# Ledger of designs, part 37: peptides against a protein of PDB entry 3MAZ

Target 1, 99 residues: chain A of PDB entry 3MAZ
Amino acid sequence: VLNPMPACFYTVSRKEATEMLQKNPSLGNMILRPGSDSRNYSITIRQEIDIPRIKHYKVMSVGQNYTIELEKPVTLPNLFSVIDYFVKETRGNLRPFIC
Target 2, 99 residues: chain A of PDB entry 3MAZ as posed
Amino acid sequence: VLNPMPACFYTVSRKEATEMLQKNPSLGNMILRPGSDSRNYSITIRQEIDIPRIKHYKVMSVGQNYTIELEKPVTLPNLFSVIDYFVKETRGNLRPFIA

## One batch from the design tools (peptide; aimed at target 1 E69 E89)

Design b2_p29_4_s1 (made by RFdiffusion4, then SolubleMPNN; from b2_p29_4, 10 letters changed)
Fold by OpenDDE base, seed 1:
Structure b2_p29_4_s1 (fold): chain B 99 residues (1-99), chain A 29 residues (1-29)
Amino acid sequence: as target 1 above (99 residues)
Amino acid sequence: MKAEEEERKKATKEFLESGEKAEKKKLEE
């Protein structure tokens, strides 16, 4: 089965995503969701390295690519790569929320 | 090992601090 969107993509609000991650941390700690603009997205994560922290990141559609709004922005070819970037940069600490 | 775990945690912390963006919220979709 091929999905056009990452498995951790859900059409939920910032608040809903936060609640999803808090309620079922065993299912993952990263959600991709719609942003304020129809072509943009947001990543919500819940990391518990020291204490539980909720963070949100803007993923802007730029041409045919996507840019993660970090201090030093990172541009990637697709949303799957965006998710992979979050996983790799955290060396596996972040995992897509799959229910 | 433990060293790898510490490096993983360090990398994660640095990444998380690299830029949380407060997005403009829209109606739930």
Scores: peptide ipSAE 0.394, ipTM 0.784, DockQ to the pose 0.413
OpenDDE base, seeds 2, 3, 4, 5: peptide ipSAE 0.380, 0.381, 0.382, 0.372; ipTM 0.798, 0.797, 0.798, 0.788; seed 2 fails the geometry check

Design b2_p29_4_s2 (made by RFdiffusion4, then SolubleMPNN; from b2_p29_4, 12 letters changed)
Fold by OpenDDE base, seed 2:
Structure b2_p29_4_s2 (fold): chain B 99 residues (1-99), chain A 29 residues (1-29)
Amino acid sequence: as target 1 above (99 residues)
Amino acid sequence: EEEEERERKEATKEFLESGDKAEEKKKLL
């Protein structure tokens, strides 16, 4: 079964994701992309508060859930919830990149 | 409103600090 992916998912590398976010910041600042490992993902963020900052997060597939690798890992049921988590934790500052 | 914006910015900054932890961890190895 192939489930739909979040709108901000792109099959791009870390470098490409960074470039996408830098080139078109008005389209959003968060990209979900394939991780280096099968079934895992990474999130690339470009946030401009004081200065532009690029950050990357690992999203590990664990069983039927996904765990965001943070200091205190967060486990969520699907990738949509993962995206939602990033949006909520930043009070809407992070927005999915839509092009 | 200013307080809300301040809180949003601070929350975002703090969250960003949680990024790249896997990479940072590797640097410590």
Scores: peptide ipSAE 0.562, ipTM 0.849, DockQ to the pose 0.663
OpenDDE base, seeds 1, 3, 4, 5: peptide ipSAE 0.544, 0.555, 0.559, 0.552; ipTM 0.840, 0.845, 0.848, 0.846

Design b2_p29_4_s3 (made by RFdiffusion4, then SolubleMPNN; from b2_p29_4, 11 letters changed)
Fold by OpenDDE base, seed 4:
Structure b2_p29_4_s3 (fold): chain B 99 residues (1-99), chain A 29 residues (1-29)
Amino acid sequence: as target 1 above (99 residues)
Amino acid sequence: MEEEERERKEATREFLESGDKAEEREKLL
C-alpha cells in the first residue's frame, strides 16, 4: 500500500511537532507538517549535534515541484524527495519521525 | 571512524545553519 504522503507527515501545528520530537526522540527527529497555505508545508527538526536545537524549514509548492527555503533554495519533484534530501544532506542524522 | 563522524557532524551543522530563520505563525488546527 502506497502512502500518498511521506510517513513523517502529520497534521500538527508547529508547537505540537516540537513537542512530539522532544517527547520521543528515539522515533526520529524530522516531521513534515502543513504550512500556512494549503499547498505549502513546513519541516520541523530536532537535532542535537552539540545541543538540542529545533529548526523549521519552509517547503513551498511551486508549480509541480517543491522548493525548500534554504540559504540556497533547492527545488525537488515531490515531498518524498524533499524528505530524502534532508536525510542525505545530513548523512542520515535526520530521520523521519515514525510513531 | 572519527573522520566520518566529524564529516557527518559538520555537514549536519552546516545544513542546520542554512535553514529558515524566520518566525512562522503556528497553524491553527
Scores: peptide ipSAE 0.404, ipTM 0.770, DockQ to the pose 0.412
OpenDDE base, seeds 1, 2, 3, 5: peptide ipSAE 0.388, 0.397, 0.416, 0.401; ipTM 0.764, 0.765, 0.774, 0.768; seeds 1, 3 fail the geometry check

Design b2_p29_4_s4 (made by RFdiffusion4, then SolubleMPNN; from b2_p29_4, 14 letters changed; failed a check: too like the target's own chain)
Amino acid sequence: MEEEERRRKEATREFLKSGDLAEERKKLE

Design b2_p29_5 (made by RFdiffusion4)
Pose (drawn by RFdiffusion4):
Structure b2_p29_5 (pose): chain A 99 residues (1-99), chain P 29 residues (1-29)
Amino acid sequence: as target 2 above (99 residues)
Amino acid sequence: EEEEMEEEEEAMERKEAGEDLAFIREAMD
């Protein structure tokens, strides 16, 4: 079976992820990346609801699951599920960045 | 004292992060 990282996962820095989203909005507005100074992960999004805003979210590895660090944290079993949650919670506004 | 300050900063970041996604959802509804 294939069990790769999500399609929007790139081994890029916070800055590189921000630049990728600005340069190619047509390709999506969400990137999963290694968490700086941890074995965890970060999501970087560019949303244009009111004005363009870059936001970053922490996704923590906890046991065999991942916890999205929100006001009310959400725990899911894998990273594909985390991407699904971000798309669902934003009602489809967030789309994975497919380079 | 430094640990309490870091915990307050992390709680605030979690609050803001929840508000960001809630704002997008409300705009899409």

Design b2_p29_5_s1 (made by RFdiffusion4, then SolubleMPNN; from b2_p29_5, 15 letters changed)
Fold by OpenDDE base, seed 5:
Structure b2_p29_5_s1 (fold): chain B 99 residues (1-99), chain A 29 residues (1-29)
Amino acid sequence: as target 1 above (99 residues)
Amino acid sequence: SELEELKEKEEKERKENGKDIEEIRKAME
């Protein structure tokens, strides 16, 4: 049984996530997807401050928590908190992709 | 392999994206 996942989670590849964000930017600019390893995830974003920029972040499962792979790693209790972190820390610039 | 290439790319991205969140936040000020 799969626990509830954030609304912006999609079982898509890196390439497909990029295409989704590019085709429908009005639906959001952040996607959570499966990582290369079964218990890990990746976040793909499409920033559009100056020019469109696609970036990817690793979200590693560590025990019962998740760590966002940044210069200063951020550990959170669940994937919902991970999404919330990206939204709040960017003051709404990043928004979950909902289709 | 494709999987290994993705892992390598993401490792490089981790190093390059280390300050991305802070940079995005500052861009909103």
Scores: peptide ipSAE 0.154, ipTM 0.692, DockQ to the pose 0.493
OpenDDE base, seeds 1, 2, 3, 4: peptide ipSAE 0.134, 0.129, 0.129, 0.133; ipTM 0.678, 0.679, 0.670, 0.679

Design b2_p29_5_s2 (made by RFdiffusion4, then SolubleMPNN; from b2_p29_5, 15 letters changed)
Fold by OpenDDE base, seed 5:
Structure b2_p29_5_s2 (fold): chain B 99 residues (1-99), chain A 29 residues (1-29)
Amino acid sequence: as target 1 above (99 residues)
Amino acid sequence: SSLEKKLEEEEKERKENGEFIEEIRKAME
């Protein structure tokens, strides 16, 4: 079975993604969703260190790669690598939301 | 201008978003 998109990808809005993460935090804390433009995406994460915080990251399609819009941009070959980046950079704290 | 303000806010968001990832990482140490 082919899986062209990461398991945490959902065709939901920013608001819906936020609600999903808030309602079922045990299922994960990271969602990949469509961006405003068809070829771009956004990642919504929810995590509590001091207080619960929600952040949204832009993932821009550039050629055949994807760039996470950060102060220091990170370019990766595919969306699976994008998800992996967030997981590894947070030592496993961020986990894909699996509904 | 409106565009300049939006650009500045976007830059600020990118910076804070990166800092949040770093905060999460440090909390796991």
Scores: peptide ipSAE 0.701, ipTM 0.925, DockQ to the pose 0.781
OpenDDE base, seeds 1, 2, 3, 4: peptide ipSAE 0.694, 0.700, 0.696, 0.698; ipTM 0.921, 0.925, 0.922, 0.923

Design b2_p29_5_s3 (made by RFdiffusion4, then SolubleMPNN; from b2_p29_5, 17 letters changed)
Fold by OpenDDE base, seed 2:
Structure b2_p29_5_s3 (fold): chain B 99 residues (1-99), chain A 29 residues (1-29)
Amino acid sequence: as target 1 above (99 residues)
Amino acid sequence: SELEKLKKELEKEKKENGKFIEEIREAME
């Protein structure tokens, strides 16, 4: 089926996303959620290297693209590419949360 | 100023977020 949004997208708050990832880590460690304002989004990641850590990334809608707000911004054509970016950059360590 | 402090905190978070991704990648090597 053709989905307009990535499977790991949920209409949840930052707090709820964190709780989801903490409760069911086996289902994935990355969630895409609505941003605090308009057409923007946020990515919440929970991963343990030394200790469990939670990070939140801003994904800004810029024209027809999306920019992950990092010190060195990354611009991608769609939200699916945004998810793919995190997966690839971490060599598959990060995986979309599928509930 | 308050705004200046907020901007600095945001920039710090961006840097830390980027480093976290790098740490994850390195851990997979």
Scores: peptide ipSAE 0.653, ipTM 0.901, DockQ to the pose 0.771
OpenDDE base, seeds 1, 3, 4, 5: peptide ipSAE 0.159, 0.146, 0.154, 0.139; ipTM 0.703, 0.698, 0.697, 0.687

Design b2_p29_6 (made by RFdiffusion4)
Pose (drawn by RFdiffusion4):
Structure b2_p29_6 (pose): chain A 99 residues (1-99), chain P 29 residues (1-29)
Amino acid sequence: as target 2 above (99 residues)
Amino acid sequence: SAYEIPDYSNPALQRKSNGEHMRFIRENT
């Protein structure tokens, strides 16, 4: 079976992820990347609801699951599920960045 | 240009800011 990283995962820095989203909004507005200084992960999004805003989220590895660090944390079993949650919670506003 | 939302050093304030941002996106989609 194939079990790769999510399609919007890129081994890029916070800065590089920000630049990718600005340069190619047509390709999506969400990137998953390695968490700086940890084996965890970060999500970087660019949303244009009111004005363009870049926002970063922490996704922590906890046991065999991942916890999205929100006001009310959400725990899911894999990274595809985390991407699904971000899309669902934003009602489809967030779309994975497919380079 | 996009405004980059600053991070909080305090984890509780950061989590609250993240939740507010997710709600803002949902409520205005």

Design b2_p29_6_s1 (made by RFdiffusion4, then SolubleMPNN; from b2_p29_6, 12 letters changed)
Fold by OpenDDE base, seed 2:
Structure b2_p29_6_s1 (fold): chain B 99 residues (1-99), chain A 29 residues (1-29)
Amino acid sequence: as target 1 above (99 residues)
Amino acid sequence: MAVIEPESSNPEEQRKQNGESLRYIRENT
C-alpha cells in the first residue's frame, strides 16, 4: 500500500505542472510530481519575486530516503519532509499548490 | 508568461544552479 502523498502531489508532466502554476498562482506555487523514471520525483515551482520564474528540482529516491539535487544535497526521510524543506528554506515564499 | 529558466546538461552545474535559486528566493523574501 502506497502511503499518503503530500497535498501538492499531482500525477502530471513537467509541462502540465507549469501550466497549472501559471493558470492559478493564487493556489500556491509548488508542485510535486513524478520524475522521469519510476521511483524519483520532481518539484516544479513558480516564484515571482520580480518576474515569474519556473524552475524544476530533482528529488531522487535513495534507499528509504529522498535526496533533493542541490549543490549541497539534502536527504530527508519522506516526501512530506521534502515539501517542508522547500517551504522553510524559502521563508514561506514557496507554498504547496492546493487545487 | 513565466520565464522558464534554462537547464544545464551538466548535472553538477545544474545542482549548483538549483542551490543558488533557492538561496536567491530566501534572500529576497
Scores: peptide ipSAE 0.701, ipTM 0.934, DockQ to the pose 0.893
OpenDDE base, seeds 1, 3, 4, 5: peptide ipSAE 0.700, 0.700, 0.696, 0.697; ipTM 0.933, 0.933, 0.930, 0.932

Design b2_p29_6_s2 (made by RFdiffusion4, then SolubleMPNN; from b2_p29_6, 17 letters changed)
Fold by OpenDDE base, seed 4:
Structure b2_p29_6_s2 (fold): chain B 99 residues (1-99), chain A 29 residues (1-29)
Amino acid sequence: as target 1 above (99 residues)
Amino acid sequence: DAVIVPEEKDPEKERKKNGEDLEYIRKNT
């Protein structure tokens, strides 16, 4: 049994996540999903500043923490913090998809 | 509908672009 996961976590594929975000943009624009064959995860976003754009970010499990794969890596203690980071760093533009 | 931005094969370039993307969102919010 997995520990509590963020509300925007869904056991979906990259394709499914993209479809979810496109179908119901009013419910949020950020999804956390399983990575491939590992304890890693991926963040799929659909930002809509000018035109809708789909992007994916890698969240690598490192020890007991998680590292967001950016030019300047960000290591956080849990997945909730990972979601908070994306929200905070984008000044609220990114919001967890709540279905 | 949504534009699927091409993924970068080079991991270093990918990480750099990802960071720039978030910064872009921040600055345009």
Scores: peptide ipSAE 0.655, ipTM 0.929, DockQ to the pose 0.896
OpenDDE base, seeds 1, 2, 3, 5: peptide ipSAE 0.217, 0.641, 0.654, 0.577; ipTM 0.672, 0.926, 0.920, 0.902

Design b2_p29_6_s3 (made by RFdiffusion4, then SolubleMPNN; from b2_p29_6, 16 letters changed)
Fold by OpenDDE base, seed 4:
Structure b2_p29_6_s3 (fold): chain B 99 residues (1-99), chain A 29 residues (1-29)
Amino acid sequence: as target 1 above (99 residues)
Amino acid sequence: MAVEVPESKDPEEERKRNGEDLEYIRKNT
């Protein structure tokens, strides 16, 4: 099966994403969702190091690429690469939420 | 239930915190 968007992409709000991750933590801890502005996205994560924590990251569309808003910005060619970055950068701690 | 990490209203500070957060996850995985 080939999807145009990453499997962990859901058209949900910040609140809904948080609820999804809290309700079924065994399904993954990372969701990609629409941002407040057109063509921008947000990544919502629920990590459990020490205590469960929810955090949101901005993924901005820049030309034909996407930039993750970090101190040292990371620009990638597509959203699949964005998800891959979060997984690899955290050594697999972050995993796409699949329901 | 889960604690939502407070966001900074300063975009530069927020970007810094975002990077530190991911680094923390990496180092403690």
Scores: peptide ipSAE 0.755, ipTM 0.956, DockQ to the pose 0.882
OpenDDE base, seeds 1, 2, 3, 5: peptide ipSAE 0.752, 0.752, 0.748, 0.752; ipTM 0.955, 0.955, 0.954, 0.955

Design b2_p29_6_s4 (made by RFdiffusion4, then SolubleMPNN; from b2_p29_6, 15 letters changed)
Fold by OpenDDE base, seed 4:
Structure b2_p29_6_s4 (fold): chain B 99 residues (1-99), chain A 29 residues (1-29)
Amino acid sequence: as target 1 above (99 residues)
Amino acid sequence: MAVEEPEFEDPEEERKQNGESLKEIRENT
């Protein structure tokens, strides 16, 4: 069963995601994109506090769930929950890029 | 796990962009 993808999902490369976030920071600072494997994903974020800072997080498909590769990994049931986690955990500092 | 497209030619700079925590981002809010 396939569910809709989060609105901030784009079939873009790491480089393209970075460029998107740089070009239109007002639209959000977080992109979900395909990972190196077909079933894995990556989250690209762009902070602009002092200087622009790019980070990429791995989201690994594990069975029916997804695990965010953090110091303490977090497993969630779907990609919507993954996006929600990034937003809530950062107290809204991260916002999904809506183009 | 396959290697993704490198953002930089320098592997060291690429490693600096690997996210491991959301703590700093939360603290910046």
Scores: peptide ipSAE 0.503, ipTM 0.810, DockQ to the pose 0.224
OpenDDE base, seeds 1, 2, 3, 5: peptide ipSAE 0.231, 0.270, 0.500, 0.240; ipTM 0.695, 0.697, 0.811, 0.688

Design b2_p29_7_s1 (made by RFdiffusion4, then SolubleMPNN; its pose is not in this set)
Fold by OpenDDE base, seed 5:
Structure b2_p29_7_s1 (fold): chain B 99 residues (1-99), chain A 29 residues (1-29)
Amino acid sequence: as target 1 above (99 residues)
Amino acid sequence: SPVELKLPSEEELKEREKKREEELKKLLE
């Protein structure tokens, strides 16, 4: 089945995403969710290097592309590329949450 | 709303990997 959204996308709030990642860390540590604005999205991650840390990133819809809000913004053609970027840039440390 | 953050640099990633490797080595001693 062809999905228009990445597998780690869930229609959940910031709080719910945090709880999901905390309850089942073995299923992944990255969730894509709707942003406060219907046109935008947010990425919630749970890193566990020294101690568990939750971080959130904005993914802004700009035209037909998406821009990750970083110190040096990164623009990509679709949400699948956004997820791929987070995985590759962290050398697999971040993995999409699949449940 | 999410705060604008930055991903770890290449140097930071290498440091983290080195740390984990050292910790694993100690467990095998």
Scores: peptide ipSAE 0.064, ipTM 0.571, DockQ to the pose 0.089
OpenDDE base, seeds 1, 2, 3, 4: peptide ipSAE 0.039, 0.033, 0.033, 0.033; ipTM 0.479, 0.454, 0.528, 0.455

Design b2_p29_7_s2 (made by RFdiffusion4, then SolubleMPNN; its pose is not in this set)
Fold by OpenDDE base, seed 1:
Structure b2_p29_7_s2 (fold): chain B 99 residues (1-99), chain A 29 residues (1-29)
Amino acid sequence: as target 1 above (99 residues)
Amino acid sequence: APVELKLPSKEELEKREKERAEKLKELLE
């Protein structure tokens, strides 16, 4: 059975996502989480000490697609593609948090 | 008949690499 959501999706708050990533960095450094009362989502990442530690990205539902809010926005067909984008564009630096 | 893989040009590759570098910087820094 195919799951409708990526494995790194958790119904957690911004704060909880940060705590999860901090407590278990070996499990990954990227979490997908829901937006507040919407079909939008957010990506929370945790990086090493010499760069911004925690960053959040908006993932907006646009029709049947999703747009990552960046300087140059990126539109993708599904949330799995969104996760794949973060992994590939960072050449594996970002890895989905799997507990 | 053999089918050749369509590969991007040098210019396109350079463009993509530059864009990827900028995106990497935005995502990680």
Scores: peptide ipSAE 0.306, ipTM 0.754, DockQ to the pose 0.025
OpenDDE base, seeds 2, 3, 4, 5: peptide ipSAE 0.030, 0.256, 0.020, 0.029; ipTM 0.563, 0.718, 0.507, 0.544; seed 3 fails the geometry check

Design b2_p29_7_s3 (made by RFdiffusion4, then SolubleMPNN; its pose is not in this set)
Fold by OpenDDE base, seed 1:
Structure b2_p29_7_s3 (fold): chain B 99 residues (1-99), chain A 29 residues (1-29)
Amino acid sequence: as target 1 above (99 residues)
Amino acid sequence: SPVELKLPSKEELEKRRKEREEELEKLKA
């Protein structure tokens, strides 16, 4: 049985993700999307602290786990945990974009 | 594609939010 993807997953490009977040900030500010390579993903965020900032993070598939490419890489067991990490680390500043 | 390698910490987020709030408050004064 295949597990469902996080609700903020969309099969969109980097550009499309950016536009989605800019147009509807009330729906969330974080999108999970396909990476440039097979089985890898990217996280696009529009974080508004001092000013709106768009940033992208690489999520690498490693075996059955996923590693977020950060200064200090973080490895998690699934994509849901990846999303949870971004939410908790920012104390809710980041929220999954839900259409 | 370029990748951002840092995610602001909880304390950094709070700091930035506080600074923004102070600036906004000054504008109202």
Scores: peptide ipSAE 0.052, ipTM 0.562, DockQ to the pose 0.089
OpenDDE base, seeds 2, 3, 4, 5: peptide ipSAE 0.043, 0.033, 0.040, 0.047; ipTM 0.553, 0.533, 0.541, 0.555

Design b2_p29_7_s4 (made by RFdiffusion4, then SolubleMPNN; its pose is not in this set)
Fold by OpenDDE base, seed 3:
Structure b2_p29_7_s4 (fold): chain B 99 residues (1-99), chain A 29 residues (1-29)
Amino acid sequence: as target 1 above (99 residues)
Amino acid sequence: MPVELKLPSEEELKEREEEREKELKELEE
């Protein structure tokens, strides 16, 4: 079965995503969610390095690709690649939230 | 409002592990 969206995608708000990650940290620490704009998305993470930190990243739909609006923007071909980027860049510290 | 987002790289992750008191102000969505 081909899923058009990553398993860590949930139709939740920023607040709800934060609560999900806080309540069940063992299930993962990264959620993909709808952005404020129709074709855009947001990534919410709960990273524990020194202390737990919640952060939100904007993922913009640009043409047929997606751009993570970082200091040095990263453009990727699909949302699965976006999730992969977050996992790889953090050496596996970030893991998709699977409930 | 324009946003300037950051994600910790391998180098940045190591730095944060070594410098726990250091915080970086970022614009987030």
Scores: peptide ipSAE 0.038, ipTM 0.583, DockQ to the pose 0.102
OpenDDE base, seeds 1, 2, 4, 5: peptide ipSAE 0.030, 0.026, 0.030, 0.034; ipTM 0.603, 0.570, 0.474, 0.518; seed 2 fails the geometry check

Design b2_p29_8 (made by RFdiffusion4)
Pose (drawn by RFdiffusion4):
Parts: C-alpha cells; structure tokens; sequence
Structure b2_p29_8 (pose): chain A 99 residues (1-99), chain P 29 residues (1-29)
C-alpha cells in the first residue's frame, strides 16, 4: 500500500511556504511543513476572505494521533485527516497547495 | 519510560483543554 505524506506537504521553512502561496495562488492556499525545532508539523495558509492573510498553525504528534492546536483542540489519526479537517472547517476555502 | 510519561501528560493536557474549551475555533478571519 502507499501511505505518503499529504500532497500539500513540502519540506520548506515558514518563509518558503509563505512565498510559495503568494507566488502561485492558482495552485492552492495551504501547505503542511515540518514544525520548526520539533518533530511536529505546521500548516501555513493564505486566505483572502477580507484581505490576504498568512496564518500558521501547529499540528502536534501525540501518541499515534495528531492534535491541531486551536482554541478547542482537535485530535485526528493521521495527516490526511488533518488536511481534511482544515478543508471541512473552512467550508472549502482552504485547498491544498499542489505544486 | 520518560518519553512515555511525557506523551501521557501531553495527551491529558489536550483532552482536558478540549473538554474545558467552550470557544469556537477560528481558522479563517
């Protein structure tokens, strides 16, 4: 079976992820990346609801699950589920960045 | 053993915070 990282996962820095989203909005507005100074992960998004805004979210590895650090944290079993949650919670406004 | 203890504490921290939080999540502004 294939069990890769999500399609929007790139081994890039916070800065590189920000630049990728600004340069190619046509390709999506969400990137999953290694968490700086941890084995965890970060999500970087570029939303254009009111004005363009770059936002970063922490996704923590906890046991065999991942916890998205939100005001009310959400725990899911894998990273594909985390991407699904970000798409669902934003009602489709967030789309994975497919380079 | 120390790593397992840290993982247990972290799990409990997030479960407790999720239970006590009545705030809506804000992903988009």
Amino acid sequence: as target 2 above (99 residues)
Amino acid sequence: TEEEEEQTELKEYYEKKAEESTESNVILD

Design b2_p29_8_s1 (made by RFdiffusion4, then SolubleMPNN; from b2_p29_8, 16 letters changed)
Fold by OpenDDE base, seed 5:
Structure b2_p29_8_s1 (fold): chain B 99 residues (1-99), chain A 29 residues (1-29)
Amino acid sequence: as target 1 above (99 residues)
Amino acid sequence: SEEKKRQEELEKKYKEKKEKSKKKNVLLD
């Protein structure tokens, strides 16, 4: 049984995610995707404050939780919380990509 | 064309949202 995934989750590669965000920035600027050959995940964002900037974050599955690999790691109970974290920490600057 | 007009309107809306988002924090790491 598969648990529901966030709306911005897509089974795409790092390259494909980047292309999606670049092609339709009005649909959002954050994508959750599978980690490379692993149970983990990655977050790809495209922030456009001054110029477009693509960044990738590692989201590690740890037990029943998920840890965002940051300078100061953040552990959350589920992937929905991971998405929410990125939205809240940027005060809405990051928005899930919905197409 | 209508397609071009729609694209221009979409661009305007995006720019408006972008201007508002520029005042918000940026997550860096």
Scores: peptide ipSAE 0.108, ipTM 0.522, DockQ to the pose 0.097
OpenDDE base, seeds 1, 2, 3, 4: peptide ipSAE 0.069, 0.044, 0.072, 0.064; ipTM 0.503, 0.482, 0.506, 0.500

Design b2_p29_8_s2 (made by RFdiffusion4, then SolubleMPNN; from b2_p29_8, 16 letters changed)
Fold by OpenDDE base, seed 3:
Structure b2_p29_8_s2 (fold): chain B 99 residues (1-99), chain A 29 residues (1-29)
Amino acid sequence: as target 1 above (99 residues)
Amino acid sequence: MEEEEREKKLEKEVEEKAKKSKKKNVLLD
């Protein structure tokens, strides 16, 4: 059974996600999208700290949890928690993209 | 307080990856 998805989830490609974030930065700068394999996802962000930068993070489905692929991986219970982590850890710099 | 430590690590790495942006990292997708 698939539970509801975060509001910033879109069934788009890496390229489309990048374009969405670049075209409408006022709507947010973080998108959750499908990964290459089912049940896996990717987070695409566009930060403008010094200059605009696009980055992608792998989010792997592991058992009943999700792991953000970082130098030091972070495991969370659901995708909502994943989005929350990105928002909180950047102190609001990252915001979910809402169309 | 391991959860808070994990959060700090995430914050730093997300920020570092965004700032550096030299070449594709094996951890990026």
Scores: peptide ipSAE 0.047, ipTM 0.599, DockQ to the pose 0.067
OpenDDE base, seeds 1, 2, 4, 5: peptide ipSAE 0.056, 0.044, 0.054, 0.045; ipTM 0.616, 0.602, 0.608, 0.577; seeds 1, 2, 4, 5 fail the geometry check

Design b2_p29_8_s3 (made by RFdiffusion4, then SolubleMPNN; from b2_p29_8, 20 letters changed)
Fold by OpenDDE base, seed 1:
Structure b2_p29_8_s3 (fold): chain B 99 residues (1-99), chain A 29 residues (1-29)
Amino acid sequence: as target 1 above (99 residues)
Amino acid sequence: SAKKKEEEKLKKEFEEKKKKSKKKNKLLD
């Protein structure tokens, strides 16, 4: 049975995600999207600390968990936890994009 | 504020960790 996805999950490409974030920054600055023809995912963020910056993170499906590709990889039990991690680690600076 | 500075620091740390990882793992499209 397919479980629900995080609210900021959209079946969009890297480019589309970037455009979504740029057009409506007030709705959030973080999108979860599917990886290219795989069970993996990607996180696209748009931060405006000094200037607008778009960044992408790889989220790999590993068994029943997910690993965020970072210098020190972080493994979490589900995609909701992945989103939560990004929010908490930035103390709320990153917010899920909600249309 | 101190809070904002700390948030920015954490954000930068995230980016740094990501940059290093990108050298080994190509970002998904």
Scores: peptide ipSAE 0.081, ipTM 0.625, DockQ to the pose 0.052
OpenDDE base, seeds 2, 3, 4, 5: peptide ipSAE 0.076, 0.049, 0.028, 0.058; ipTM 0.637, 0.589, 0.520, 0.581; seed 2 fails the geometry check

